# Ledger of designs, part 173: peptides against a protein of PDB entry 4U39

Target 1, 302 residues: chain A of PDB entry 4U39
Amino acid sequence: SIKVIGVGGGGNNAVNRMIENEVQGVEYIAVNTDAQALNLSKAEVKMQIGAKLTRGLGAGANPEVGKKAAEESKEQIEEALKGADMVFVTAGMGGGTGTGAAPVIAQIAKDLGALTVGVVTRPFTFEGRKRQLQAAGGISAMKEAVDTLIVIPNDRILEIVDKNTPMLEAFREADNVLRQGVQGISDLIATPGLINLDFADVKTIMSNKGSALMGIGIATGENRAAEAAKKAISSPLLEAAIDGAQGVLMNITGGTNLSLYEVQEAADIVASASDQDVNMIFGSVINENLKDEIVVTVIATG

## One batch from the design tools (peptide; made by RFdiffusion4, then SolubleMPNN)

Design b2_p26_3_s1 (from b2_p26_3, 16 letters changed)
Fold by OpenDDE base, seed 1:
Parts: C-alpha cells; sequence; structure tokens
Structure b2_p26_3_s1 (fold): chain B 302 residues (1-302), chain A 26 residues (1-26)
C-alpha cells in the first residue's frame, strides 16, 4: 500500500490538493499539532500529534515542539503507517509542525521498512530568514530519515507563475507542486498506463538516494510530448541540470489519446539529456482528466 | 546508461535499444 502523510499546515494543504485532484491508489493521513487546522483536512485519517504537549494549539512555529509532538505520538504514527510499502511524507519546511515532525514521521516509516519519500518545500525567501533556517534544519533531518527527499524550492515557483500572481496563489502553487511530486510517483505504481512500472522498479531508483529534484513540463499540441519533456528537464524547479543525476524517474501522463510514440519521444528527450551513467526508469500514466495535455514529471536522484 | 526494461550501455546504445523496443511495440 501507498500512504501519503501530510505533516503540518503545508503538508495538509498539499494532501487536500491531492484529494481534490483525485489522486488514486493512496491512503491519506493528515498530521498536525493544531486540532482546528487538522479538522479542515480532507484526509480520511486525521491524527493530532502532541496533544499533551500542545493541547491542540499547534507548535507555535517551533520545530522542537513539532519534533516532540511526533515523539509523543510515535505509537499512533507507527500504527497509522503499519503495512505501508511506500510512505510519502509531505510538508512545508520552515514551520513548527512540518519541520519538526516530518523527520520523525519519516524515520518511523523507514524503520517500519517502507520506501520513505519526502516531498517538501523550501520556504519562499520572503517568508524570512527564520523560516529558511528552520527549513534547512528540517531538510537536513529529513535527508537522514528518508530514502529520497524531493525538495521543492518555492522561490522557483515564482518563475513558473505569472508575475502578477498574488502571494496566496504562489502558496497554492506550492501545494500543487507538492501534489505533482507525490502524484508523479504514486501514479506510476497505482495508475495503469502504456508503460507500467511496479513498486520494485521505483524502489530501485528511490532507495537510499538522498536528495532529489523535480522537474515538471506540461504541453499541448502536435509536439506536446517533446515540449513537455523539454519543459520538465529545463524546469525552474530543477536547481541543477539532470545530467548530474545518478537516477531518473520519469512519468509521462496523458489523456486517453496518449500514444506510445509520444511516450517514446518524451523518454528519448529525457534520456538524451541525462548522464551517460544514469539509471533511468519511466512509466506512462493515463489520466482521463487530461484532455490534450501531456504532463511530464522528472525526479532526478543522486 | 540504463533505461530500465529498454536498454543499457552507452547513452547512444541504450537509446537505440529503447527506440528498437518501441518499434517492436508499434
Amino acid sequence: as target 1 above (302 residues)
Amino acid sequence: MKIAGFGTGTRQTALDQMRQSFLAKN
């Protein structure tokens, strides 16, 4: 089974976005120290952590409170994650609960033997130095606790949104990018396509790989596969070129009109741009909600 | 380069093998 655990406000917003976008084949768990915020989760499983420590009032933007809250609730977290083959831990780094609890939760998942993938955001620079420093600590702790950590640099989201995009919409886009990171991987396992992967394929690429970067490309029209692939490998979210990656996981998602030729074309572009020593896997997913769009997601590991 | 299920070797070899695999599927 695949479990997605959203930790703190940002993680839970991402989980809500995943549920709203009908991401299939995953179980959703919302974790928070704030009971009121947790009540707004759309996840089937809602877990308040650190109830004794916080009294449901949240972590006060303190990662140490988030950490202690997860430690207090360890047994509950273990029970919720039990039997998962794969666990996605999603959070916005820089906050209290997400930053502190996500590494603890990730470690619990890893200790249970799940393939543990972190999908986290680095805060926007405008959120201030304190959040950046807290995020750096949380990311460091996550790297030790996961098999793969996908880090989304929120500042790079500003390069993919309109210049007039309100701050609130930039945060919503961060939630969407978190969704895309989880879905881009989970769909490869859970959702049939033209080229299917199994969990073992994904595990081979993602096990003990440390930090990863994600690129996304979306296109329409006759050359949509090529354009989407080119956009993915040149994505602002890729802080480094994919030619430095030891592993590449690629998702080619299209509608019912997705062709094998388009899958090949996209895979060819990504492979051609990848390191000569890369271990690349790719899958194709059919998403009926996609009309004429192709979405290419690239996860670069190592 | 290894393209899982499609090709291995140099980038060019792996790509060629992948391309051949798709030709066989079409």
Scores: peptide ipSAE 0.550, ipTM 0.932, DockQ to the pose 0.135
Fold by OpenDDE base, seed 3:
Structure b2_p26_3_s1 (fold): chain B 302 residues (1-302), chain A 26 residues (1-26)
Amino acid sequence: as target 1 above (302 residues)
Amino acid sequence: MKIAGFGTGTRQTALDQMRQSFLAKN
């Protein structure tokens, strides 16, 4: 089974976005120290952590409170994650709960023997230096606790949105990018396509890989596969060139009109841009909600 | 380069093998 655990405000917003986009084949768990925020979760499983420590009032933007809250609730987290083959831990880094609790939850998942994938955001620079420093500490702790850590640099989202985009919409886009990162991997296992992968294939590429970057490309029209692939490998979210990656996981998602030729074309472009020694795996997904669009997601590891 | 399930070797060899695999499936 695949479980997605959203940790803190940003993680729970991402989980809500996943549920709203009908991401299939995953179980959703919402974790928070704030009981009021947790009540707004759409997840079937809602877990308040650190109830004794915080009394449901949240972590006060303190990662040490988030950490201790997860430690207090360890047994509950273990029971919720039990039997998962794969666990996605999603959080916005820089806050209290997400930054402190996500590494603890990830370690619990890993200790249970699940393939543990972190999908996290770095805060925007405008959120201030304190959040950036807290995020750096949380990311370092996550790297030790996961098999793969996908880090989304929120400042790079500002390069793909309009300059006049309100701050609230920039946060919504960060939640959407977290959704795309989880869905781009989970769909390869859970959702049939033209080229199907199993869990063992994904595990081979993602086990003990450390840090990863994600690129996304979306296109329409006759050259949509090639354009989506080119956009994915040149994505602002890729802080490094794809040719530096030791491993590449690629998802080619399209509607019912997705052709094997388009899948090949996209895979050829990404492979041609990759390092000569890369281990590449790709799958395709049919998403009936995609009309004329192709979405290419690339995860670069190593 | 290794393209899982499709090809291995040099980049060119792996790509050629992948292309051949798709031709066989179409």
Scores: peptide ipSAE 0.552, ipTM 0.933, DockQ to the pose 0.135
Fold by OpenDDE base, seed 2:
Structure b2_p26_3_s1 (fold): chain B 302 residues (1-302), chain A 26 residues (1-26)
Amino acid sequence: as target 1 above (302 residues)
Amino acid sequence: MKIAGFGTGTRQTALDQMRQSFLAKN
């Protein structure tokens, strides 16, 4: 089974966004120290951590409280993650619960033998230096606790949205990018009617790879596949070029008019921008809502 | 109908597998 665990406010917002976008074939778990915030989760499984420590009042933006809350609730987390083949741990880094608890939860998933993927955000620069420093510590702890860690730099989201985008919409876009990171991988495994992805191949590409980069490209028109692929490999969300990437996961999502030629063209562009010995898993998904749009998601590992 | 093609391994192997997956659905 595939489990997505949202940790803290940002992680739970991302999970809500995944549920709203009907990301299929995954089980959702919401984890928080704030009982009131947890009640707003759409996840089937809601877990309050650190109930003794926090009394449901949250972590007070302190990562050490988030860590201790997850440690207090270790057995409950283990039970919730039991039997998962893959676990996505999603969180907004820089907060108390997400930053502190996500590494602990990830380690629990890894110790259970699940392929453990972190999908996390760095805070926006406007959230202040304290959040950036807390996020850096959380990201460092996540790197050791996961097989693959996708880090989304929120400041790069500001490069893909309109300059007049309100702060609240920038956070919603961060939740959407977290969704795209999880969905881009989960659709490769869990989408009904996918013939022949061995979960072993996903494990080969993602196991013990450390940090991963994610790029997203969207395009329309006659060259939409090529344009979407080019946008994905040059995405502002990429902190570096993918030319050194030894592993690539690629999702090509289009409408009912998505052709094999377009999928091949997009895959060839991404593969050509990757290492010569790249191991690539790519999939195409039909989304009837995209009409003439193609969305390419690239996750580069190694 | 979700038409999904998947390819794994090296670029060429992945592309070949994808082509096969599309042919099997059609």
Scores: peptide ipSAE 0.031, ipTM 0.644, DockQ to the pose 0.704; fails the geometry check
Fold by OpenDDE base, seed 5:
Structure b2_p26_3_s1 (fold): chain B 302 residues (1-302), chain A 26 residues (1-26)
Amino acid sequence: as target 1 above (302 residues)
Amino acid sequence: MKIAGFGTGTRQTALDQMRQSFLAKN
């Protein structure tokens, strides 16, 4: 089974966005120290952590409180994650709960033998230096606790959105990028394909790979496949080129009009930007909601 | 949401498998 666990406010917003986009084949778990915020989750499984420590009042933007809250609730987290083959841990780093609890939850998932993937954001620079420093510590702790850690630099989202984009929309876009990272992988595994991904192949690409980079490209029109692929491999979300990656996961998602030619064109572009000895997983997905859009998601590991 | 095609392995093998799996669905 695949479980997605959203940790703290940012992680829970991302999980809500995943549920709203009908991401299938995954179980959603919302974790928070704030009971009021947790009540706003759309997840079926809602877990308040650190009830004794915080009394449901949240972590007060303190990662140590988030950590201790997860430690207090370890047995509940273990039971919720039990039997998962794969666990996505999603969080907005820089806050109290997400930053502190996400590494603890990730370690619990890993200790249970699940393939553990972190999908986390760095805060925007405008959220202040304190959040950036807290995020750096949380990301470091996540790196040790996961098999693969996808880090989304929120400041790079500002390069792909209009300069006049309201701050609230920039956060919604960060939630959407988190969704795309989880969905880009989960759709390859959880959606019955003609070729069952041997979960062993995913494990080979993602197990103990450390930091991963994610690129996303979206395009429409006649050259949409090529444009989406080019945008993905040159995405501002990529902190480095994908040419040095030991593993690449590629998801090509289109509407019902997605052609074999478009899939091949996009895959050839990403493959050509990758090392010849790279272990590659390719998937193409039909999403009836995309109409004329193609979305290419590239995850580079190693 | 449905997987239209899938491929794994080296660049060429993964592409070939993807092409085949996509054709088999459609």
Scores: peptide ipSAE 0.038, ipTM 0.614, DockQ to the pose 0.868

Design b2_p26_3_s2 (from b2_p26_3, 14 letters changed)
Fold by OpenDDE base, seed 4:
Structure b2_p26_3_s2 (fold): chain B 302 residues (1-302), chain A 26 residues (1-26)
Amino acid sequence: as target 1 above (302 residues)
Amino acid sequence: MEIAGFGTGTRDQALAQMKESFLKKN
């Protein structure tokens, strides 16, 4: 089974966005130290951690409280993660719960033998230097605890949204990018098809790869496949070019009108931007909710 | 949602398999 565990406010917002977008074939778990915030989760499984430590009042933006809260609730986390083949740990780094608890939860998932993928955000620069420093510590701890860590630099989201985008919409876009990172992988594994991706191939590309980068491209029109692929490989979310990656995962998602030509064109663009010796997974997904849009997600590992 | 095609392996293998798998499904 695939489990997505949202940790703290940002992780839970991302999980809510995943549920709203009907990401299929995954189990959702919401984890928080704030009981009131946890009640707003749409996840089927809601877990309050550190109930003794925090009394449900949250971590006070302190990562050490988030860490201790997850440690207090270790057995409960283990029980919730048991039987998972893959665990996505999603969080907004820089806060108390997400920053402190996500590495502990990730380590628990990894110790249970699940392929453990972190999908986390760096805070926006406007959230202040303290959050950036806390996020850096959380990201460092996540790297040790996961097989692959996708880090989304929120400041780069400001390059893909309109300059007049309200701050609230920039946070919603961060939640959406977290969703796209999880969904881009989970759809390749959990979506029914005539050809299932071997989970062993996913393990080969994602096991013990450390940091990963994600690029997303969306386009419409006659050249939508090529445009989406070009946008994905040149995405502001990619802090480096994909040509240095040891592994590349590509998802091409389109509507029912997705053609072989479009799949080939998009795949050829991403392949041409990748190293020849790279281990690749290509997947194409038909999503009936997509009209004329093609979405290309590229994840570069290593 | 439905998977339209897959490819795995080296860049060239994955690309070839993707193209082939899509043709087998559609």
Scores: peptide ipSAE 0.339, ipTM 0.869, DockQ to the pose 0.862; fails the geometry check
Fold by OpenDDE base, seed 2:
Structure b2_p26_3_s2 (fold): chain B 302 residues (1-302), chain A 26 residues (1-26)
Amino acid sequence: as target 1 above (302 residues)
Amino acid sequence: MEIAGFGTGTRDQALAQMKESFLKKN
């Protein structure tokens, strides 16, 4: 089974966005120290951590409280993650619960033998230096606790949105990018159809790879496949080019009119931007809701 | 949602498999 665990406010917002976008074939778990915030989760499984420590009042933006809350609730986390083949741990780094608890939860997942993928954001620079420093510590702890860690630099989201985008919409876009990171991988594994992606192939590319980068491209029109692929490999979310990656996962999602030519064109662009010796997973997904859009998600590991 | 095609392995293997799997589906 695939489990997505949202940790703290940002992680739970991302999980809500995943549920709203009908990300299929995954089980959702919401984890928080704040009981009121947890009640707003759409996840089937809601877990309050650190109930004794925090009394449901949240972590007060302190990562050490988030860490201790997850440690207090270790057995409950283990039970909720038991039997997962893959665990996505999603969180907004820089907060108390997400930053502190996500590494603990990730380690629990890894110790259970699940392929453990972190999908996390760095805070925006405008959230202040304290959040950036807390996030750096959380990201460092996540690197040791996961097989692959996708880090989304929120400041790079500002390069892909309109300059007049309100701060609240920038946070919503961060939640959406977290969704896209999880969905881009989970759709390759969990989508009905020619599921011949051996989960072993995913393990080969994602196990013990450390940091990963994600690029996203969306396009419409006659050259939509090429444009989406070019946008993905040149995405501002990529802190580096994909040509240094040891592994590349590519998802090409289109409507019912997605052609073999478009799939091949997009795949050729990503492959040409990648090293010859790279291990690749290509997947193409039909989503009837996309109509004329193509979405290319690229995840570069290693 | 449905998987339209897939490919794994080296770059060239993944590309070839992607094309083949897409043709088998469609």
Scores: peptide ipSAE 0.309, ipTM 0.859, DockQ to the pose 0.890
Fold by OpenDDE base, seed 1:
Structure b2_p26_3_s2 (fold): chain B 302 residues (1-302), chain A 26 residues (1-26)
Amino acid sequence: as target 1 above (302 residues)
Amino acid sequence: MEIAGFGTGTRDQALAQMKESFLKKN
C-alpha cells in the first residue's frame, strides 16, 4: 500500500490538494498539533499528535515542539503507517509541526521498512530568516530519515508565476507543486493499467538516494509534449541540470488524446538531457481531467 | 486514470521499453 502523510499546515494543505485532484491508489493521513486545523483536513485518517504537550493549540512555530509531539505520538504513528510499502511524507518546512514532526514520522516509516519519500518545501525568503533557518535544520533531519528527499525551493516558484501573483496564490502553487511531486511518482505505481511499473524498480531508483530535484512542465497546443518536456528539464525548480543524476524518473501525463508521438517526443527530450548510464523510469499516464494539457514531471535523484 | 506506457533500466532501455509498452497497450 501507498500512504501519503501530510504533516502540519503546509503538509495538510498539500494533502487536501491531492484529494481534490483525485490522486488515486493512495491512503491519506493528516497529522497536526493544531486540532482546529486538523479538522479542516479532507484526509480519511486524521491524527492529532502531541495532545498532552500542545493541548491541540499547535506547535507555536517551534520545531522542537513539533518533534516532541511526534515522539509523544510515536505508537499512533506506527499503527497508522503499519503495512505501507511506500510512505510519502509531505510538509512545509520552516513551521513548528511540519519541520519538527516530519523527520520523526519519516524515520518511523523507514524503520517499518517502507520506501520513505519526503516531499517538502523550503519557505519563501519573504517568510523571514527564522523560517529559513528552521527549514534548513528540518531538511537536514529529513535527509537522514528518508530514502529520497524532494526539496521544493519556494523562491523558484516565483520564477514560474506572474510577478504580480498574490502571496496567497504563491502558497497555493507551493501546495500544487507538492501535489505534483507525490502524484508524479504515485501515479506510476498506483494507476491501473495492463502493464504496471514494478515497485522493485521504484525501490532501486529511490532507495537511499538522499536529495532529489523536481522539474515540472505544463503545456497545451500542437507542440505541447515537447514544450512540457523542455519546461520540465529547464524548470526553475531544478536547482541543477538533470545531467549527472544517478536516477531520473519521468512522468508524462495527458488527457485521453495523449498520443504515442507526444509520449515519444517528451521522453526523447528528457532522455537526451540525461546521462547514458542513468537509471531511468519513464511512465505515461492518462488523466481525463487534463483535457488538452500535458504535464511532464521529472525527478532527478543522486 | 490509467498507465499508458512505462520503461525502466538505463536511459536507452527505459526509452525503448516505454515505446514498446505504449504500443502494446494502445
Scores: peptide ipSAE 0.330, ipTM 0.868, DockQ to the pose 0.843
Fold by OpenDDE base, seed 5:
Structure b2_p26_3_s2 (fold): chain B 302 residues (1-302), chain A 26 residues (1-26)
Amino acid sequence: as target 1 above (302 residues)
Amino acid sequence: MEIAGFGTGTRDQALAQMKESFLKKN
């Protein structure tokens, strides 16, 4: 089974966005120290952590409180994650609960033998230096606790949105990028197909790979496949080129009109940007909701 | 949602398998 656990406010917003986009084949778990915020989750499984420590009042933007809250609730987290083959841990780093609890939850998932993937954001620079420093510590702790850690630099989202984009929309876009990172992987595993991805192949690419980079490209029109692929490999979300990656996962998602030519064209572009000896997973997904859009997601590991 | 095609392995193997699997579905 695949479980997605959203940790704290940012993680729970991302989980809500995943549920709203009908990401299939995954179980959603919302974790928070704030009971009021947790009540706004759309997840079926809602877990308040650190009830004794915080009394449901949240972590007060303190990662140490988030950490201790997860430690207090370890047995509940273990039971919720039990039997998962794969666990996505999603959080907005820089806050109290997400930053502190996400590494603890990730370690619990890993200790249970699940393939543990972190999908986290760095805060925007405008959120202040304190959040950036807290995020750096949380990301470091996540790196040790996961098999693969996808880090989304929120400041790079500002390069792909209009300059007049309201701050609230920039956060919604960060939630959407978190969704795309989880969905780009989960759809390849959980979506029914003629050839199921051997979970062993996913483990080969994602187990003990440390930091990963994600690129996303979306396009429409005649050259949509090539444009989406080019946007993905040159995505501002990629802090480095995908060359030198030990593993590359590519998801090409399109509507019912997705052609073999388009799949090939997009794959050839991503493959050409990758090392010759790279271990690759290519997946193509039909999503009836995309109509004329193609979405290319590239995850580079190693 | 349905998987249209899939491939794993080296770059060339993964690409070849994806093309083959896509053709088998569609």
Scores: peptide ipSAE 0.310, ipTM 0.852, DockQ to the pose 0.876

Design b2_p26_3_s3 (from b2_p26_3, 13 letters changed)
Fold by OpenDDE base, seed 3:
Structure b2_p26_3_s3 (fold): chain B 302 residues (1-302), chain A 26 residues (1-26)
Amino acid sequence: as target 1 above (302 residues)
Amino acid sequence: MKIAAFGTGTRDQALQQAKESFEKAN
């Protein structure tokens, strides 16, 4: 089974966005130290951590409280993650609960033998230096606790959105990018296909790879496949070119009108930007909700 | 019906398998 665990406010917002977008074939778990915030989760499983430590009042933006809260609730986390083949740990780094608890939860998932993938955000620079420093410490701890860590630099989202984009919309876009990162991988595994992806192949590309980069491209119109692929490989979210990656996961998602030609065109663009000796997982997915859009997601590992 | 076509292995193997899977699906 695939489990997605949202940790703290940002992780829970991302999980809510995943549920709203009908990401299929995954179980959702919401984890928080704030009981009131947790009640707003749409996840089937809601777990309050550190109830003794925090009394449900949250972590007070302190990562050490988030860490201790997860440690207090270790047995509950273990039971919730038991039997998962893959665990996505999603969080907004820089806060108390997400930054402190996500590495502990990731380690629990890994110790249970699940393929553990972190999908986390770095805070925007405007959220202040304290959040950036806390995020850096949490990201370092996540890197040790996961098989693959996708880090989304929120400041790079500002390069994709309009300059007049309200701060609230920039946060919603960060939640959406977290969704796209999880969905881009989960759809490759959980979507019934004519050829099921062997989970062993996913493990080969994602196990013990450390940091990964994600690029996303979305386009419409006659050249939508090529445009989406070009946007994905040149995405501002990619802190480096994909040509140095040892592994590439590529998802081409389109509506019911997605053609073989479009899939081929997009795949050739990403392949041409990748190393010749790259281990690749490529998938194409039909999502009836995309209508005329093509979404290309590229995850570079190693 | 949600159709997924997949390819794995080397770049060229993954692309070829994905093409074949997609052609069989459509």
Scores: peptide ipSAE 0.126, ipTM 0.739, DockQ to the pose 0.773; fails the geometry check
Fold by OpenDDE base, seed 4:
Structure b2_p26_3_s3 (fold): chain B 302 residues (1-302), chain A 26 residues (1-26)
Amino acid sequence: as target 1 above (302 residues)
Amino acid sequence: MKIAAFGTGTRDQALQQAKESFEKAN
């Protein structure tokens, strides 16, 4: 089974966005130290951590409280993660709960033998230096606790949204990018197909790879596949070129009119931008809600 | 380059054909 764990406020917002977008074939777990915030989760499984430590009042933006809260609730986390083949740990780094608890939860998942993927955000620069420093510590701890860590730099989201985008919408876009990172991988595994991806191939690309980069491209019109692929490999979310990555996961999502030619064209563009020795997994997903739109998600590992 | 292809629903045949084309090109 695939489990997605939202940790703290940002992680739980991302999980809510995943549920709202009907991401299939995954089990959702919401984890928080704040009982009131946890009640707003749409996840089927809601786990309050550190109930003795925090009394449900949250971590006070202190990562050490988030860490200790997860440590207090270790057995409960282990029980919730038992039998998962893959675990996504999603969080907004820089806060108390997400920053402190996500590495502990990730380590528990990894110790249970699940393929453990972190999908986390760096805070916006405007959230202040303290959040950036806390996020850096949390990201470092996540890197040791996961097989693959996708880090989304929120400041780069400002390059893909309109300059007049309200701050609240920029946070919603960060939640959406977290969703796209999880969904881009989970759809390749969890979506029933006539040609199923071997989970062993996913493990080969994602196991013990450390940091990963994600690019997203969206386009419409006659050249939409090529445009979406070009946007994905040149995405502002990619802090480096995908050249030199040891592994590439590619998701090509389109409407019912997605053609073989478009899938091939998009895959060829991403492949041509990748190392010749790259291990590539690509999949195509049909989303009936996509009319003339193609979404290309690229995840570069290693 | 090793490429694995995944297909969903009615597009599985298309993805298989794409995979086969990549395997022939490598």
Scores: peptide ipSAE 0.037, ipTM 0.612, DockQ to the pose 0.140
Fold by OpenDDE base, seed 5:
Structure b2_p26_3_s3 (fold): chain B 302 residues (1-302), chain A 26 residues (1-26)
Amino acid sequence: as target 1 above (302 residues)
Amino acid sequence: MKIAAFGTGTRDQALQQAKESFEKAN
């Protein structure tokens, strides 16, 4: 089974966005120290952590409180994660709960033998230096606790969106990028394919790979496949080129009009940007909710 | 229905398998 755990405010917002987009084949778990914020989650499973420590009042933007809250609730987290083959831990780094609890939850998932993937954001620079420093510590702790860690630099989202994009829309886009990172991988595993991806192949590419980079490209029109692929491999979200990656996961998602030619064209572009000896998982997914859009998601590991 | 075509292995193997899977899906 695949479980997605949203940790803290940012993680829970991302999980809500996943549920709203009907990401299938995953179980959603919302984790928070703030009981009021947790009540706003759309997740079926809602877990308040650190009830004794915080009394449901949240972590006060302190990662140490978030950490201790997860440690207090370890047995509950273990029970919620039990039997998962794969666990996505999603959080906004820089806060109290997400930064502190996400590494603890990730470690619990890993200790249970699940393939553990972190999908986290760095805060925007405008959120202040304190959040950036807290995020750096949380990311470092996540790296040790996961098999693969996808870090989304929120400042790079500002390069994709219009300069006049309101701050609230920039946060919504960060939640959407978190969704795309989880969905890009989960759809490769959870969507019934004609070729069942052996979970062993995914495990080979993602196990103990450390930091991963994610690129996303979206396009419409006649050359949409090529444009989406080019945007994915040149995505501002990529902190480095995908060349030299030991593993590449590629998802090409289109509507019912997605052609084999478009799949080939997009795949050839990403493959040409990848090393010849790369271990690649490629998938194409038909999403009936996509009209004329193609979405290419590339995750480079290693 | 979400139809997924997949390929794994080397770049070229993954591409070939994905093409074959997609052709079978459609």
Scores: peptide ipSAE 0.206, ipTM 0.769, DockQ to the pose 0.796
Fold by OpenDDE base, seed 2:
Structure b2_p26_3_s3 (fold): chain B 302 residues (1-302), chain A 26 residues (1-26)
Amino acid sequence: as target 1 above (302 residues)
Amino acid sequence: MKIAAFGTGTRDQALQQAKESFEKAN
């Protein structure tokens, strides 16, 4: 089974966005130290961590409280993650619960033998230096606790959105990018196709790869496949070019009018930007909701 | 019904397999 665990406010917002977008074939778990915030989760499984430590009042933006809360609730986390083949741990780094608890939860998942993928955000620069420093510590701890860690730099989201985008919409876009990172991978595994991807192939590309980068491209029109692919490989979310990656996961998602030619065109663009010796997982998915849009998601590992 | 085509392995193997999978889906 695939489990997505949202940790703290940002992680739970991302999980809510995944549920709202009908990301299929995954089980959702919401984890928080704040009991009131946890009640707003749409996840089937809601877990309050550190109930003794925090009394449900949250972590007070302190990562050490988030860490200790997860440690207090270790057995409950183990039970919730038991039997997962793959675990996505999603969080907004820089906060108390997400930053502190996500590495602990990831380590628990890894110790259970699940392929453990972190999908986390760095805070915006405007959230201040304290959050950036807390996030850096949490990201470092996540890197040791996961097989693959996708880090989304929120400041790069500001390069994708309109310059007049309100601060609240920038956070919503961060939640959406977290969704896209999880969905881009989970759809390759969980979407019923003519040929199901062997989970062993996913393990080969994602196991013990450390940091990963994500690029996303969306386009419409006659050249939509090429445009979406070009946008994905040149995405501001990519802190480096994909040509240095040891592994690439590529998802091409289109509507019912997605053609083989468009799939090939997009795939060729991403492949041409990738190393010759890259291990690649390529998938194409039909999503009836996309109509005329093509979405290309690239995850570069190693 | 979500139709998915997949390819795995080296870059060229993955592309070829994905192409074949998509052709079988259509």
Scores: peptide ipSAE 0.175, ipTM 0.756, DockQ to the pose 0.783

